# Peptides against a protein of PDB entry 6B4J, part 26

Target 1, 315 residues: chain A of PDB entry 6B4J
Amino acid sequence: DITMQWYQQLQDASMQCVLTFEGLTNSKDSQAKKIKMDLQKAATIPVSQISTIAGSKLKEIFDKIHSLLSGKPVQSGGRSVSVTLNPQGLDFVQYKLAEKFVKQGEEEVASHHEAAFPIAVVASGIWELHPRVGDLILAHLHKKCPYSVPFYPTFKEGMALEDYQRMLGYQVKDSKVEQQDNFLKRMSGMIRLYAAIIQLRWPYGNRQEIHPHGLNHGWRWLAQILNMEPLSDVTATLLFDFLEVCGNALMKQYQVQFWKMLILIKEDYFPRIEAITSSGQMGSFIRLKQFLEKCLQHKDIPVPKGFLTSSFWRS

## One batch from the design tools (peptide; made by RFdiffusion4, then SolubleMPNN)

Design b1_p11_2_s3 (from b1_p11_2, 4 letters changed)
Fold by OpenDDE base, seed 5:
Structure b1_p11_2_s3 (fold): chain B 315 residues (1-315), chain A 11 residues (1-11)
Amino acid sequence: as target 1 above (315 residues)
Amino acid sequence: MSMTKIPLEPP
C-alpha cells in the first residue's frame, strides 16, 4: 500500500545516507576519527541540552544546530567544529542529528512526557530549514517505532524470533527481550514526540510556509490506525498518547470532522480493542476510554501538559 | 461488523 511504500522509501534513503558517509565512519586515520567524534558530539550534545527551562536557551540550541548544518563553525568540547572538515561531514551530521532527536523521544520523552514539546519545536524548526533532516527523523522513527508509520510487523516464515521482536521495536540484548512496560514506555515517548512535531512551528521562522510534516499527517495516522485491526495493549496505549498530545490541535484544525472520528473510535473501534484485551491489559484500554469519553462529554480536548506558551518564549 | 474505511486524506 501507499503507506508501506512511503516507509520503504524513507528506509532506503536512510540506508543510502549511511553509505554516503561510510568513508568517514570506517576511516582508520586518526584525524578522520577525531573529526567524526567531534562532529558526532556537535550534532548530538545540543539536542541533549534541550529542556523546558527557558525559551532563550532553546533558541541558542536551535541557532547552534542550524549553524552547524549551514557549514558554519560551532564550539563543541572546547574546539571549533565544522561539517566542512570532511566531505562527508554534512551527511553524517544530518543523520546523527536526526537519530538523536528520535533517541530523545525514546529516552527523555518516555520518562518526561512534557519534554516532547521543546524537543519537537526544535526538530520542526530544523526540518523547515533542512528537509533532509526531517526525512531522516522519519526514517529513524519508523525503524524504531513501526507504529508511527503506522503498521504492525508480522512474523514471516523462517524468521528468527529475535529478529521479529526487533522489527516490533523491542530491544533484544544478550538474547533477552525488553520487558513489555519498558517497550511501551519507549514507544509512547516516540509517538508523543511525533504528535508534538506535526503540530508545532518554530516561532522565529517563516510561519507563512506550510508545515513540512503537519497535522494532515496526524489525521492520516489516526485514519490508518482505525483502518487496521488493533494490536493488543499497543494500540490502546499509543492511541491515547497520540490523542493526549495532538488531539487538541486536531480538534482545532478539523473541528466537526474530527469529532466524528472520535465518535467512530468510541462506537466502532473500542469494541474491537476490548475484544482483544486481556484482563491484565485492561488498564491501557480503560485509560484511553476514560480520556475519550471525557473529551466527548465536555466537547473539548484539553491542551496537553507541557505545551509551550508565550511566556516560555519570553523567558 | 467491518469498520468503514476512513479516508487517509483529511477533509
Scores: peptide ipSAE 0.485, ipTM 0.905, DockQ to the pose 0.745
Fold by OpenDDE base, seed 4:
Structure b1_p11_2_s3 (fold): chain B 315 residues (1-315), chain A 11 residues (1-11)
Amino acid sequence: as target 1 above (315 residues)
Amino acid sequence: MSMTKIPLEPP
């Protein structure tokens, strides 16, 4: 399975990255610890400052992240910080930056769906200039949300229940599994962020170049989901999230062929979802069904709420 | 019934 090979390759690359900067992370030296903390803050604070307020502020954040990744000194916490302060500094910053983008999907986008777009456009722009950050974003995303690959983890013989729950993307703390609603909320945030990344280009970059991880991956994701048996509640939830965020973009890109896919979802896939959906989970399926039927009826998929307009970039 | 396998590559 080429999808699973891709998943494993990204996980291996991420693991190798962690091993590469282990000297920085495991150092007991006071100066190394200080550098680590300064680099971690420099990588993560700008991402946390991303907002829907003004395009000019978003550009400043982007420029700061790009400068840091380019080996230039940046101001962070009142200090000049550079990845050149340690031989492992660049790898560490790339890893922590990618981790933070995914975390913003998991936390901020999960709570505020509109936040997906400003985060995604920065992530896309950084990915274009720094491909390794993009690969690490995927690695972090896939690990936290296997449905973004997509695949549904299966229980294997001899596996502990808690390990299986973690593989499914659940948080397990003190032998307590995360509540289903919180789990789905986090997964939704990550899928929405991903769906935004694949369609957005940084407006100040070389837009003539191909998107490093564009809408072709959106088609692939949908095709892979539809080629799999649905998972109860999860598939209906995440399929809705994905289509609400990037359905308009996919429609514009693939036109008639995308409409054929939507018809196939309604005619062939909905019965499969419904067959595995309990009465308590029907809300997720109904939401998906109503959304898709409305799109088919109107022959249009709305631009998602929070989509960045030209007025945003002039602010 | 096995769903018609959708190509992973876009048209």
Scores: peptide ipSAE 0.489, ipTM 0.905, DockQ to the pose 0.716
Fold by OpenDDE base, seed 3:
Order: C-alpha cells, then structure tokens, then sequence
Structure b1_p11_2_s3 (fold): chain B 315 residues (1-315), chain A 11 residues (1-11)
C-alpha cells in the first residue's frame, strides 16, 4: 500500500530526527538545558501568537520563524537565540516547530475553526522554504490523527487496549480514555488545519512554484477515504470538516471531476455511513448530509469562514 | 455493492 509506505517513511524520518538531537534533549549540562529551553520557546511562542487580527502581525511572525530556521539570531524571552548555539539546534527547532503547528490544529483550531487559515498560511510558507519542517508536520499530524493519512488503525493480537486507543488518536491519561466528543474535536481541528495548508500559499513567496503539498493531496485524501469502509462517527465528522474547509478550493481546481466525486459521496458513500451510524451519532452524519446536499443543490461550495482576504493582508 | 474505486491521482 503506497499510502502506508508513505506514512511509515515519514514516521521513520521523524524518529531519526529525534535520535539526531537526543544529545541536546538528554543532556544533563546546565548550559545545554538552557539552550534547549530557549530554542523550544523560540520555536513555539511565535506559532502561539498567530491570530486573525492583522496581516502585518502575521508577517512579523513568519519572518521571525524563517529567521530562526535560517540560522539568524532572534529575540525570545528577552534573549538572543540562535539554532547555532548547539550542533543539534536546527533539527530540534524544526521538530518542535512542526509539533507546535500540529498542536495548534489540535487545540486552537479545534476550539476556533477560523484560526485554521492564519496558522495554515504560515505553515505553508515555512514548508515552502523549509521542506523538512513540512515532512515533520505531516509526521506529527499522522501520528496524532491517523485519519489525516488516511487510515483506520486496527487492533492487533497481543496489543494492550490503551495502546490501541492511543493509535486511534485518543488521549489516555491515568488509565482514563478521552471522551468521544473531545477526541472528535481534536481530530476535527487537525483535519481542518491540514485542509487549509494544502490550499494556501504564503502571499510574499514565489507563487509560480508548485505548492509543496497542494490540492492534489486533497483529492488523494478524499479518494482514499471513499475507497475505505467508513468508521462510525469519525468518517462523517472529518469528511464534513475537510469539505467545509477545502471544498471550495477543490471545486475551483478540479471542477466537473470534483462534482462527480461529490455525487458519488451522496449516492454511494452516504448509505454506508448511515448503515454504521447509531442514533446517538446521527448528528454528525446529518450535518455532513445537509452540507453536501446544499452544495449540490446550489452548485456551489461556500468560501469557508475565516478565509484570508486581500483586506487582511493590507491590515 | 462494489464501491467504484476512485483514482488516488487527480484528473
């Protein structure tokens, strides 16, 4: 399976990255610990500052992240910080930055769906300049949300139940599994972030270049989802999230072929979702159904709420 | 009903 090979390759690369900077992370030296913390803050704080407020502020954040990844000193916590402070500094920062982008999907976008767009445009722009950060974003995303690959993890003989739950993307703390609503909320945030990344380009970059992970991956994701049996509640939820965020972009890109895919979803895939949906889960399916039927009826998919306009970039 | 396999590559 090509998709699973791709998944495994990204996970292997991510694991190799962790091994590469293990000297920095496991150091007992006080100076190394200080450098690690400074680098971690420098990588993560700018991402947490991303907001929908002003394009100028977003540019400042982008420039700071890019400067850090380029080996330039940046101000963080009142100190000058550079990846050159340690030989493993760049690898560590790339990993932590990618992790933080995915975490913003998991937390911020999960709570505020419109936040997907400013986070995604920065992530896309950084990915264009720093491909390794993009690969690490995918690795983190796939690990936390296997449905972003997509695949549905299966229970294997001899596996602990908690490990299986973690593979499915659930948080398990003190032998307590996360509530389904919280799980779906986090998965939704990550899928929405991904759906935004694949369609957005940083406006101050070279737009003539091919998107490093563009809408072709959006088509692939949909095709892969539709080629699999649906998972109860999960598939309906995430398919809605994906289509709401990037459906308009996919429609513009693939036109009639995308409409054929939407018809197929309605005619062939909805009955399969409905067949596995309990009465308590019907809300997610109804939401998807209503959205898709409205799109088909109007022959249009709305621009998602929070989509960045020209006025945003002039602010 | 055999699901029509959708090509993974876009048109």
Amino acid sequence: as target 1 above (315 residues)
Amino acid sequence: MSMTKIPLEPP
Scores: peptide ipSAE 0.489, ipTM 0.906, DockQ to the pose 0.753; fails the geometry check
Fold by OpenDDE base, seed 2:
Structure b1_p11_2_s3 (fold): chain B 315 residues (1-315), chain A 11 residues (1-11)
Amino acid sequence: as target 1 above (315 residues)
Amino acid sequence: MSMTKIPLEPP
């Protein structure tokens, strides 16, 4: 399966990246520890500062991240920090930056869906200039949310239940698995972030270039989901999240062919979802159904709430 | 019923 090969390649690349900077992360030297902490802060703090407040602030954050990745010194915590302070500094920063973007999907977007757009536009712009960061974003995303690939992990003989739960994307702490609502909330945040990334371009870049991971991957994701048997509650939830965030963009890009896909979802896929949905899980399915039927009725998919407008970039 | 396979490549 080409999709699973791609998944594995990204995981292998991510693992190799970790091995590359292991000397920095495992160093007992006081100076190396200081450099590690400074680099980690320089990579992650700007991402945490991303907000919906002003386009000018997003530009400042973007410029800072790009400068750091370009080997230029940046101010972080009152110190001048550069990836050149250690031979493994760039690999470490790229990994931690990518990890932080996905974490913002998992945490911030999960709680505030509108936050997907400013995070995604910065991530997309950085990905355009730094492809390795993009691959690492995918690797982190796929590991935390296998449904973003998409695939549904299966239980293997001899596997511990907790390990299977982790493979499904559940957090397991002190032998306690997270509640289903919290799990779905985190998965939703990551899918929404992904759906935003594939459609957004950094407005101050060379927009004539092809998006490094564009809407063609949105089509592929939908096609792959629809070619698989649905998973109870998960498929309905994440399909809604995806369509709400990038449905308008996909409609504009693929027009009549996208509408045919939506009709197929209604006619062929909804009965399959309904057949596996318990009475207690009907809420997610009903939400998806109502959204899609409304889109088909109006012959339009609304622009998602929080979508960045021209007025945002003038602020 | 065998699900109609949707092409993974966009049109």
Scores: peptide ipSAE 0.490, ipTM 0.906, DockQ to the pose 0.724

Design b1_p11_2_s4 (from b1_p11_2, 4 letters changed)
Fold by OpenDDE base, seed 2:
Structure b1_p11_2_s4 (fold): chain B 315 residues (1-315), chain A 11 residues (1-11)
Amino acid sequence: as target 1 above (315 residues)
Amino acid sequence: MPMTKIPLEPE
């Protein structure tokens, strides 16, 4: 399976990255610890400052992240910080930056769906200039949300139940598994972020270049989901999240071919979802069904709420 | 019935 090979390659690259900067992370030297903390803050704080407020502020954040990744000094916590302060500094910053982008999907986007777009456009722009950050974003995303690959992890002989639950993306703390609603909320946030990344380009970059991970991956994700048997509640939830965020973009890009896919979802896939959906889980399915049927009826998919407009970039 | 496999790439 090419998709599973790709998944494994990204995970291997991520693990190798961690091994590369282990000297920085495991150092007992006071100066190395200081550098690590300064680099970690420089990588993560700008991402946490991303908001829907103003395009000018978003540009400042982007420029700061790009400067850091380019080996230039940046101000962080009242200090001048550079990846050149340690030979492993760049790898560490790339990893922590990518991790933070995915975490914003898991936390911020999960709670505020509109936040997907400003986070995603920065992530896309950084990915264009720094491909390794993009690969690490995918690696972190795939590990936390296997449905973003997509695949459904299976229980293997000899596996602990808690390990299986973690593979599915559940948080397990003190032998207590996360509640289903919280799990789905986090997965939704990550899928929404991913759906935004694949359609957005940084407006101040070279738009003549191909998107590093564009809408063709959106088509592939949908096709792969539809080629698998649905998982109860999960498939209906995430399919809705994905279509709400990037359905309009996919419609514009693939037109008639995309409409054919939507018809297949309604005619062939909905019965499969319904067959595995309990009465208590019908809410997610009904939401998906109503959304898709409305789109088919109107022959249009709405632009998602929070989509960045020209007025945003002028602010 | 097995669902018709959707192409992973658009035509």
Scores: peptide ipSAE 0.480, ipTM 0.911, DockQ to the pose 0.801
Fold by OpenDDE base, seed 3:
Structure b1_p11_2_s4 (fold): chain B 315 residues (1-315), chain A 11 residues (1-11)
Amino acid sequence: as target 1 above (315 residues)
Amino acid sequence: MPMTKIPLEPE
């Protein structure tokens, strides 16, 4: 399976990255520890500052991240910080930055769906300039949300139940598995972020270049999901999240072909979802159904709430 | 019913 090979390659690359900066991570030297912490803060704080407030502020954040990745000194916590402070600094920063973007999907977007767009446009723009960050974003995303690949992890003989739950994307703390609602909320945030990334371009970049991970991956994701048996509650939830965020963009890009896909979802896939949906999970399915039927009826998919307008970039 | 296999790439 080409998709699973791709998944494994990204995970292997991510693992190799971790091994590369292990010296920095495991150092007992006080200076190395300080550098590590400074680099970690420099990589992650700007991402946490991303907001829906003003385009000018978003540009400042982007420029700061790009400067850091370019080996330029940046101000962080009142200190000048550069990836050149350690030979492993760049790899470490790229990894931590990518991890933080995915974490913002998992946390911020999960709680505030509109936050997907400003985070995604920065991530997309950084990915264009720093492809390795993009690969690491995918690696982190795939590990936390296998449904973003997509695939459904299977239980293997001899596997601990907790390990299987973790592979499914559940958090397990103190032998307690995460509640289903919280799990789905986090998965939703990550899928929404991904759906935003694949459609957005940084407006101040070279638009003549092809998107490094564009809407063709959105089509592929949908096709792959629809070619698999649905998973109870998960598939209905994430399919809705994905379509709500990038359905309009996919409609504009693929037009009639995309409408045909939506019809297939309604006619062929909904019965399959319904067949595996319990009465307690019907809410997720109903939401998906109502959304899709409304889109088909109106022959339009709305622009998602929080989509960045020209007025945002002038602020 | 066999699932209609959706192409992974648009035509």
Scores: peptide ipSAE 0.487, ipTM 0.913, DockQ to the pose 0.849; fails the geometry check
Fold by OpenDDE base, seed 5:
Structure b1_p11_2_s4 (fold): chain B 315 residues (1-315), chain A 11 residues (1-11)
Amino acid sequence: as target 1 above (315 residues)
Amino acid sequence: MPMTKIPLEPE
């Protein structure tokens, strides 16, 4: 399967990246440890500062991240920090930056759906300038949320239950599996972030170039999901999240073809979801159904709440 | 009923 091959290639590249900076991460030298911590902070703090407040602040954050990735010194924690401080510094920063973007999907977007857009536009812009960061974003995303690939992990003979739960994307701490609601919340955040990335372009970049991972991947994701049997609660939840965030963009891009896909979801796929949905899980399905039926009735998909407007960029 | 296979790429 081509999709699974792509998944594996990205995971392999991510693992190889970790190996390249192992010298930095495993060093017992006090100076190397200091550099590692400084680089980690320089990579992650700007991402955590992304907010919906002002476009000017977002530009400053973007410029800082780009400067760091370009080998320029940046101020972090009151110190000048550069990836040139260590031979593995760039690889380490790219990895940690990508990890942090996905973590913001998992945490910030999960709790505040509107945060998807400012995070995604920075991620998209950085991806355009630094393709390796984009690949690492996908690798981290796919590992934490296999549904973003998409695929549904299967239990294999001899597998520990906890390992299977982790493969599904659950957090397991002290032999306790994460509650379903928390799991779905984190998965939703990551899917929403992904759905935002594939449609957004950094406004100060070269817009003449093709998006490095654009809406064609949104179509592909939907097609792949719809070509699989639904997973209880998960499919209905994430399909809603995806359509709410990027449905408007997909409608504008693919027009009649996208409407045909939505009709197919209603007519052919909803019965399949309903057939596997328990009474206690009907809330997720009802939410999806109501959203899609409203879109079909009005012949329009609303612009998602939190979508970045021209006024945001002038602030 | 067999699921209608959706093309992975738009036409």
Scores: peptide ipSAE 0.486, ipTM 0.913, DockQ to the pose 0.831
Fold by OpenDDE base, seed 4:
Structure b1_p11_2_s4 (fold): chain B 315 residues (1-315), chain A 11 residues (1-11)
Amino acid sequence: as target 1 above (315 residues)
Amino acid sequence: MPMTKIPLEPE
């Protein structure tokens, strides 16, 4: 289908990117290794510095990332670093930057849901100026969280169980699969980051332009999820995460049409989730159900906790 | 019952 084709195209582009900078990554030359490390730090450290503390600090981080991607020298680790230091420097930095954004979803947002918004607004703003970074964000996201596509990976004949588990997004180390709670936590973080990206615009950009990957993809994601049979625990968890983060934005954008979708979730999709939910997994479903029923009752979806306010940007 | 197909794009 078209969704799987899109998924594959993004993965192919990501793989091609890796091949493009292979010379830089596989070089045994001491100078090339140094450049690689400097570029990697320059790409990733600013992302790790993103916080909810002040809008001014966030702008500085954004400007630094944008400068780096624009071929300008930036200070990193006490050194002047530029993507022009190596012919593969830009591709490498774009890839590592995109990877780091997704990693922040997987780690930081997973542990602190509010962190989704400052990370996402930077990612969105960078995506607007550097579309290739956006494609690579999607590629990394889709690879780590197939539910962000969305699709549910299937076991194929002859596949090792561990490989199937990895395809599902589980970490497998030393033949030990990740615990379900940790898995869902990481998936939640990535979905929350994605849900934040699709609704946020960098306030200092040209807001007259169309969002490069906007709320229409939020509608599409929901529609695709709802057109699929639910996966036990996973669907209820991630549907909640998505709706909690971007439900308010989708409501504002699509109004009556979005409310109709929410009614369909309650009336048609909840029974399907419930039918596959064991007693031990009922917590995720109950959380989703309570959230959605509350929204329908109040005819409102709350602004998510951690949403960036005007006061944040004045700080 | 067949799942109601939701349009991938809003009307």
Scores: peptide ipSAE 0.483, ipTM 0.914, DockQ to the pose 0.803

Design b1_p11_3_s1 (from b1_p11_3, 7 letters changed)
Fold by OpenDDE base, seed 1:
Structure b1_p11_3_s1 (fold): chain B 315 residues (1-315), chain A 11 residues (1-11)
Amino acid sequence: as target 1 above (315 residues)
Amino acid sequence: EPLPVVKKFKK
């Protein structure tokens, strides 16, 4: 399977990245520990500051992240911090930055869906300038949310149940699996972030270049989902999340072809979802059904709430 | 690249 090979390559690259900066992370030296902490803060704090408040603030955050990744000193916690402070500093920062973007998906976007857009536009812009960060974003995202690939992890002989649950994206603490509602909330946040990334371009970059991971991946995702058996509650939830965030963009890009895909979802895929949906899970399916039927009826998909407008960039 | 094709569902 080409998709699984691609996924494995991303995971291998991410693992190799971790191995590359082990010297920095495992060092007992006080100076190395200080550098690690400073670099970690410099990489992650700007991402946590991303908000929907003003385009000017978003630009400042972007410029700071880009400067850090470019080997320039940045101010963090009242200190001058640079990736040049350690030979493994750049790899460490790229990894932690990518991890933080995905974490904002599973935490911030999960709780505030509109936050997907400012986070995604920064992530997309950084990805254009720093492709390795993009690959690491995908590695983190796909590991935490295999449904973003999409694929369904399989139970292997001799595997512990908790390890299988973690592969499915569940958090397992003290032999207790995460509640389904919390699981779906986190998965929703990550899918929404992904759906925003694939459609957004940083407005201050060279727009002549092709998006590094654009809407063609959105089409691919939908096609792959439709070629898979639905999972109870999961498929209906995430398909809704994806279509709500990037349906308008896909409609504009693929026009009639996209409408044909929506018809296929309604006619061929909904019955398959419904067949595996229990009465207690019907809410997710109903939400998806109502959304898609409304889109088909009106021959339009609304621009998602929180989509960044020209007025945002002038603020 | 050609857009991925949705396979007909096996009824």
Scores: peptide ipSAE 0.056, ipTM 0.775, DockQ to the pose 0.682; fails the geometry check
Fold by OpenDDE base, seed 2:
Parts: C-alpha cells; sequence; structure tokens
Structure b1_p11_3_s1 (fold): chain B 315 residues (1-315), chain A 11 residues (1-11)
C-alpha cells in the first residue's frame, strides 16, 4: 500500500530526527539543558501566541519563527536564543515546532474551531520556507490522528490493548483510556487544522509557488475515506469537520467534480454511515446529514467561520 | 497528478 509506505517513511524520518538530537535531549550537562529549554521555549511559545486577534501580530509571530529556523537569534524569555547554540539545535527546533503546531490542533482547535485558520496559515507559510517542518507536521499529525492519513490501525497478535488504543489515537493515562467524546474532540481539532493548512497560503510569501501540501491532498483524503469502510461515529464526525473547514475551498477548486463527490457522499456513502450509527451516536450523523443536505440544496458550501479575510490582515 | 478516483462501492 503506497499510502502506508508513505506514512511509514514519515514516521521513520521523524524517529530519525529524534535520534539525531538525542544528544541534546538526553544531556546531563547544565549548559546543554539550558540550551534545550531555551530552544524549546523559542520554538513553542510563538505558536501558543497565535490568535485570531490581529494580522499584524500573526506576522510578528511568523517572522520570529522563520528567523529562528533561519539560524538568526531571536528573543525568548528575555534571552537571545539561536539554533546555532548547539549542532543539534535546528533539528530539535524543527521537531518541537512541528509537534507544537499539531498540539495546537488537538488542544486549541479542538476547543475553539476558529483557531484552525490562524494556526494553519502560519504553519503553511513556515512549511513553504522550511519543508522539513512540514514533513514533521505530517509525521506528528498522522501519528496522533491516523484518520488524517487516512488509515485504521490494526490490532496485531501480542499487542497490548493500551498500545492498540494509543495507535488509534486515544490517550491512555494510568491505564485509563480517554473518553470517546474527548477523543473525537481532539481528532476533530487535528482534522480541522489539516483541512485549513491544505487551503491556506501565507499572504506575505511568494504565492506564485505551488502550495507544498495543497488541496490535491484534500481531494486525496476524501477519496481515500470514501474507499474505506466507515467507522462508527468517527467517520461522520471527521468527514463533517473536514468538509466544514475545506469544503468551500474544494468546491472552488474542483467545481463540478467536487459536487459529484458530494453527491456520491450523500447517496452512496452516507447510507453506509447510517447503517453503523447507533442511537447514541446520532448527533454526529445528524450534523453531517444537515450539512450535506444544506450544501446540496443551496448548491453552495459556506465559507467556514473564522476564515481569514483581507480585513484581518489589515488589523 | 491525476486525482484519485473513488471506486464505486459494489452494492
Amino acid sequence: as target 1 above (315 residues)
Amino acid sequence: EPLPVVKKFKK
């Protein structure tokens, strides 16, 4: 399976990255520990500062992240920090930055769906300038949310149940598995972030260049989902999340072809979702149903709430 | 790249 090979390659590259900066992360040296913490803060704090408030602030955050990745010193916690402070500094920062973007998907976007757009536009812009960060974003995203690939992890003989649950994307703490609602909430956040990334371009970059991971991947994702058996509650939830965030963009890009896909979803795939939906899971099902019916009736997919407009960038 | 084709579900 080409998709699984690609997924594995991403995971292998991510693991190799971790091994590359292991000296920095495992060092007992006081100076190395200080550098590690400074680099970690420099990589992650700007991402946490991303908000829907002002485009100017978002630009400042972007510039800071880009400067850090470019080997320039940045101010963090009142100190000058640079990836040149350690030979493994760049790899470490790229990894932690990518991890933080995905974490904002599973936490911030999960709680505030509109946050997907400012996070995604920064991530997209950074990805354009720093492809390795993009690959690491995908690695982190797909590991935490296999449904973003999409694929369904399989239980292997001899595998611990908890390990299988983790592979499915569940958090397991103190031998307690995450509640389904929280699980779906986190998965939703990551899918929404992904759906935003694939459609957004940083407005201050060279927009003449091809998007590093554009809407063609959105089409691929939909096509692959439709070629898979639906999962109870998961498919209805994430399909809705994806379409709500990037459906308008896909409609504009693929036009008639996208409408054909949407009809296929409604007529052929939706009944399959219905067949596996229990009474307790009807909420996600109904939400998807209403969305599809509205879109087909109006022959339009609305621009998602929180979509960044020209007015945002002038703020 | 050619867009992936959704295989019609065998009813």
Scores: peptide ipSAE 0.049, ipTM 0.754, DockQ to the pose 0.697
Fold by OpenDDE base, seed 5:
Structure b1_p11_3_s1 (fold): chain B 315 residues (1-315), chain A 11 residues (1-11)
Amino acid sequence: as target 1 above (315 residues)
Amino acid sequence: EPLPVVKKFKK
């Protein structure tokens, strides 16, 4: 399976990256530990500061991240920090930055769906300038949310149940598995972030370049989902999340072809989802159904709430 | 690149 090979390559590259900066992360030297902490803060704090408040603030955050990745000194915690402070600094920062973007998907976007857009536009813009960060974003995203690939991890003989649950994306702490609602919430956040990334471009970049991971990947994702058996509650939830965030963009891009896909979902895929949906899970199914029926009836998919407008960038 | 086509659902 080409998709699984690609997934594995991303994971291998991510693991290799970790090995590359292990000297920095494992160092007991006081100076190295200080550098590590400073670099980690410099990489992650700007991402946590992303908000829906003002475009000008978002630009400042973007510029700071880009400066850091470009080897320029940045102010962090009252200190001048640069990736040049350690030979492994750049690799470490790229990894931690990518990890933080995905973490904002599973935490911030999970709780505030509109946060997907400002986070995604920064991630997309950084990805255009720093392709390795983009690959690492995918690696982190796909590992935490295999449904973003998409694939469904399988239980293997001899595997511990907890390990299987982790592969499915569940958090397991103290031998307790994450509640289903929390799991779905985190998965939703990551899918929404992904759906936003593939459609957004940084407005201050060179728009003549092709999106590094654009809407063609959204089409691919949908096609793959439709070629898979639905999972109870998961498929209906994430398909809705994806379409709510990027359905308008896909409609504009692929027009008649996208409408054919929506019809296929309604006519051929919905019965399959319904067949595996229990009475207690009908809420997610109904939400998806109502969304698609409304879109097909009106021949329009609404612009998602929180979509960044020209007024945002002027603020 | 041609858009991926949804393969016939395995009945």
Scores: peptide ipSAE 0.048, ipTM 0.748, DockQ to the pose 0.612
Fold by OpenDDE base, seed 4:
Structure b1_p11_3_s1 (fold): chain B 315 residues (1-315), chain A 11 residues (1-11)
Amino acid sequence: as target 1 above (315 residues)
Amino acid sequence: EPLPVVKKFKK
């Protein structure tokens, strides 16, 4: 399975990355610990500062992240920090940065859907300049949200239930599984972030270059979802999330082909979702239904709320 | 690259 091979390759790359900076993370040396903490803060704090407020501020954040990844010193916590402070510094920063982007999808975007766009445009721009960060973003995303691949993890013989739940993307703490609503919120946030990344380009980069992980992956994702049996509540939720965020972009890119896909979703796939939807899951189902019907009726998919406009970049 | 094709649903 090509999809599973791709998934595994990214996970292997992520694991290898962790192994490469293990010396830094496991060091008992006080100076190494200090460097680790400084690098971790330098990698993660700028991402947490991403907001919808001003394009100028977003540019400053981008420039800081790019400078750090380029081996330049940056100010963090009142200190000059550089990945050159340790031979494993760059690998560590790339990993932690990628992890933080996905975490912002999981937390910030989950709570505030509009936050997907400023986070995604920075992530896309950094990915364009630093492909390894992009691969690590995918690795973290796929691990936390297998539906972003997409694939549905299967229960294997001898597997503990908790391990299976974790594979499905649930958080399990103290033998307590995460509530379904919280699970779906986190998955939604990550899917929305992904859907934003694949359509956005950093406006101050070389626009002549191909998007490192563009809308063709959006088409791939949809096609793969449609080739899979729907999961109760999950498929309706995430399909809506994806289409709401990147449906307009896909429509513009693929035009008639995309409309054919949307009709296929409504006519052939939606009944399959309906067949597995319980009365308690009607919310996600109805939301998807209404979205599809509205889009097909109006022959248009709205630009998502929070989409970055030219006015944002002039602010 | 060719766009992935949606397979016909099994009846």
Scores: peptide ipSAE 0.057, ipTM 0.766, DockQ to the pose 0.659

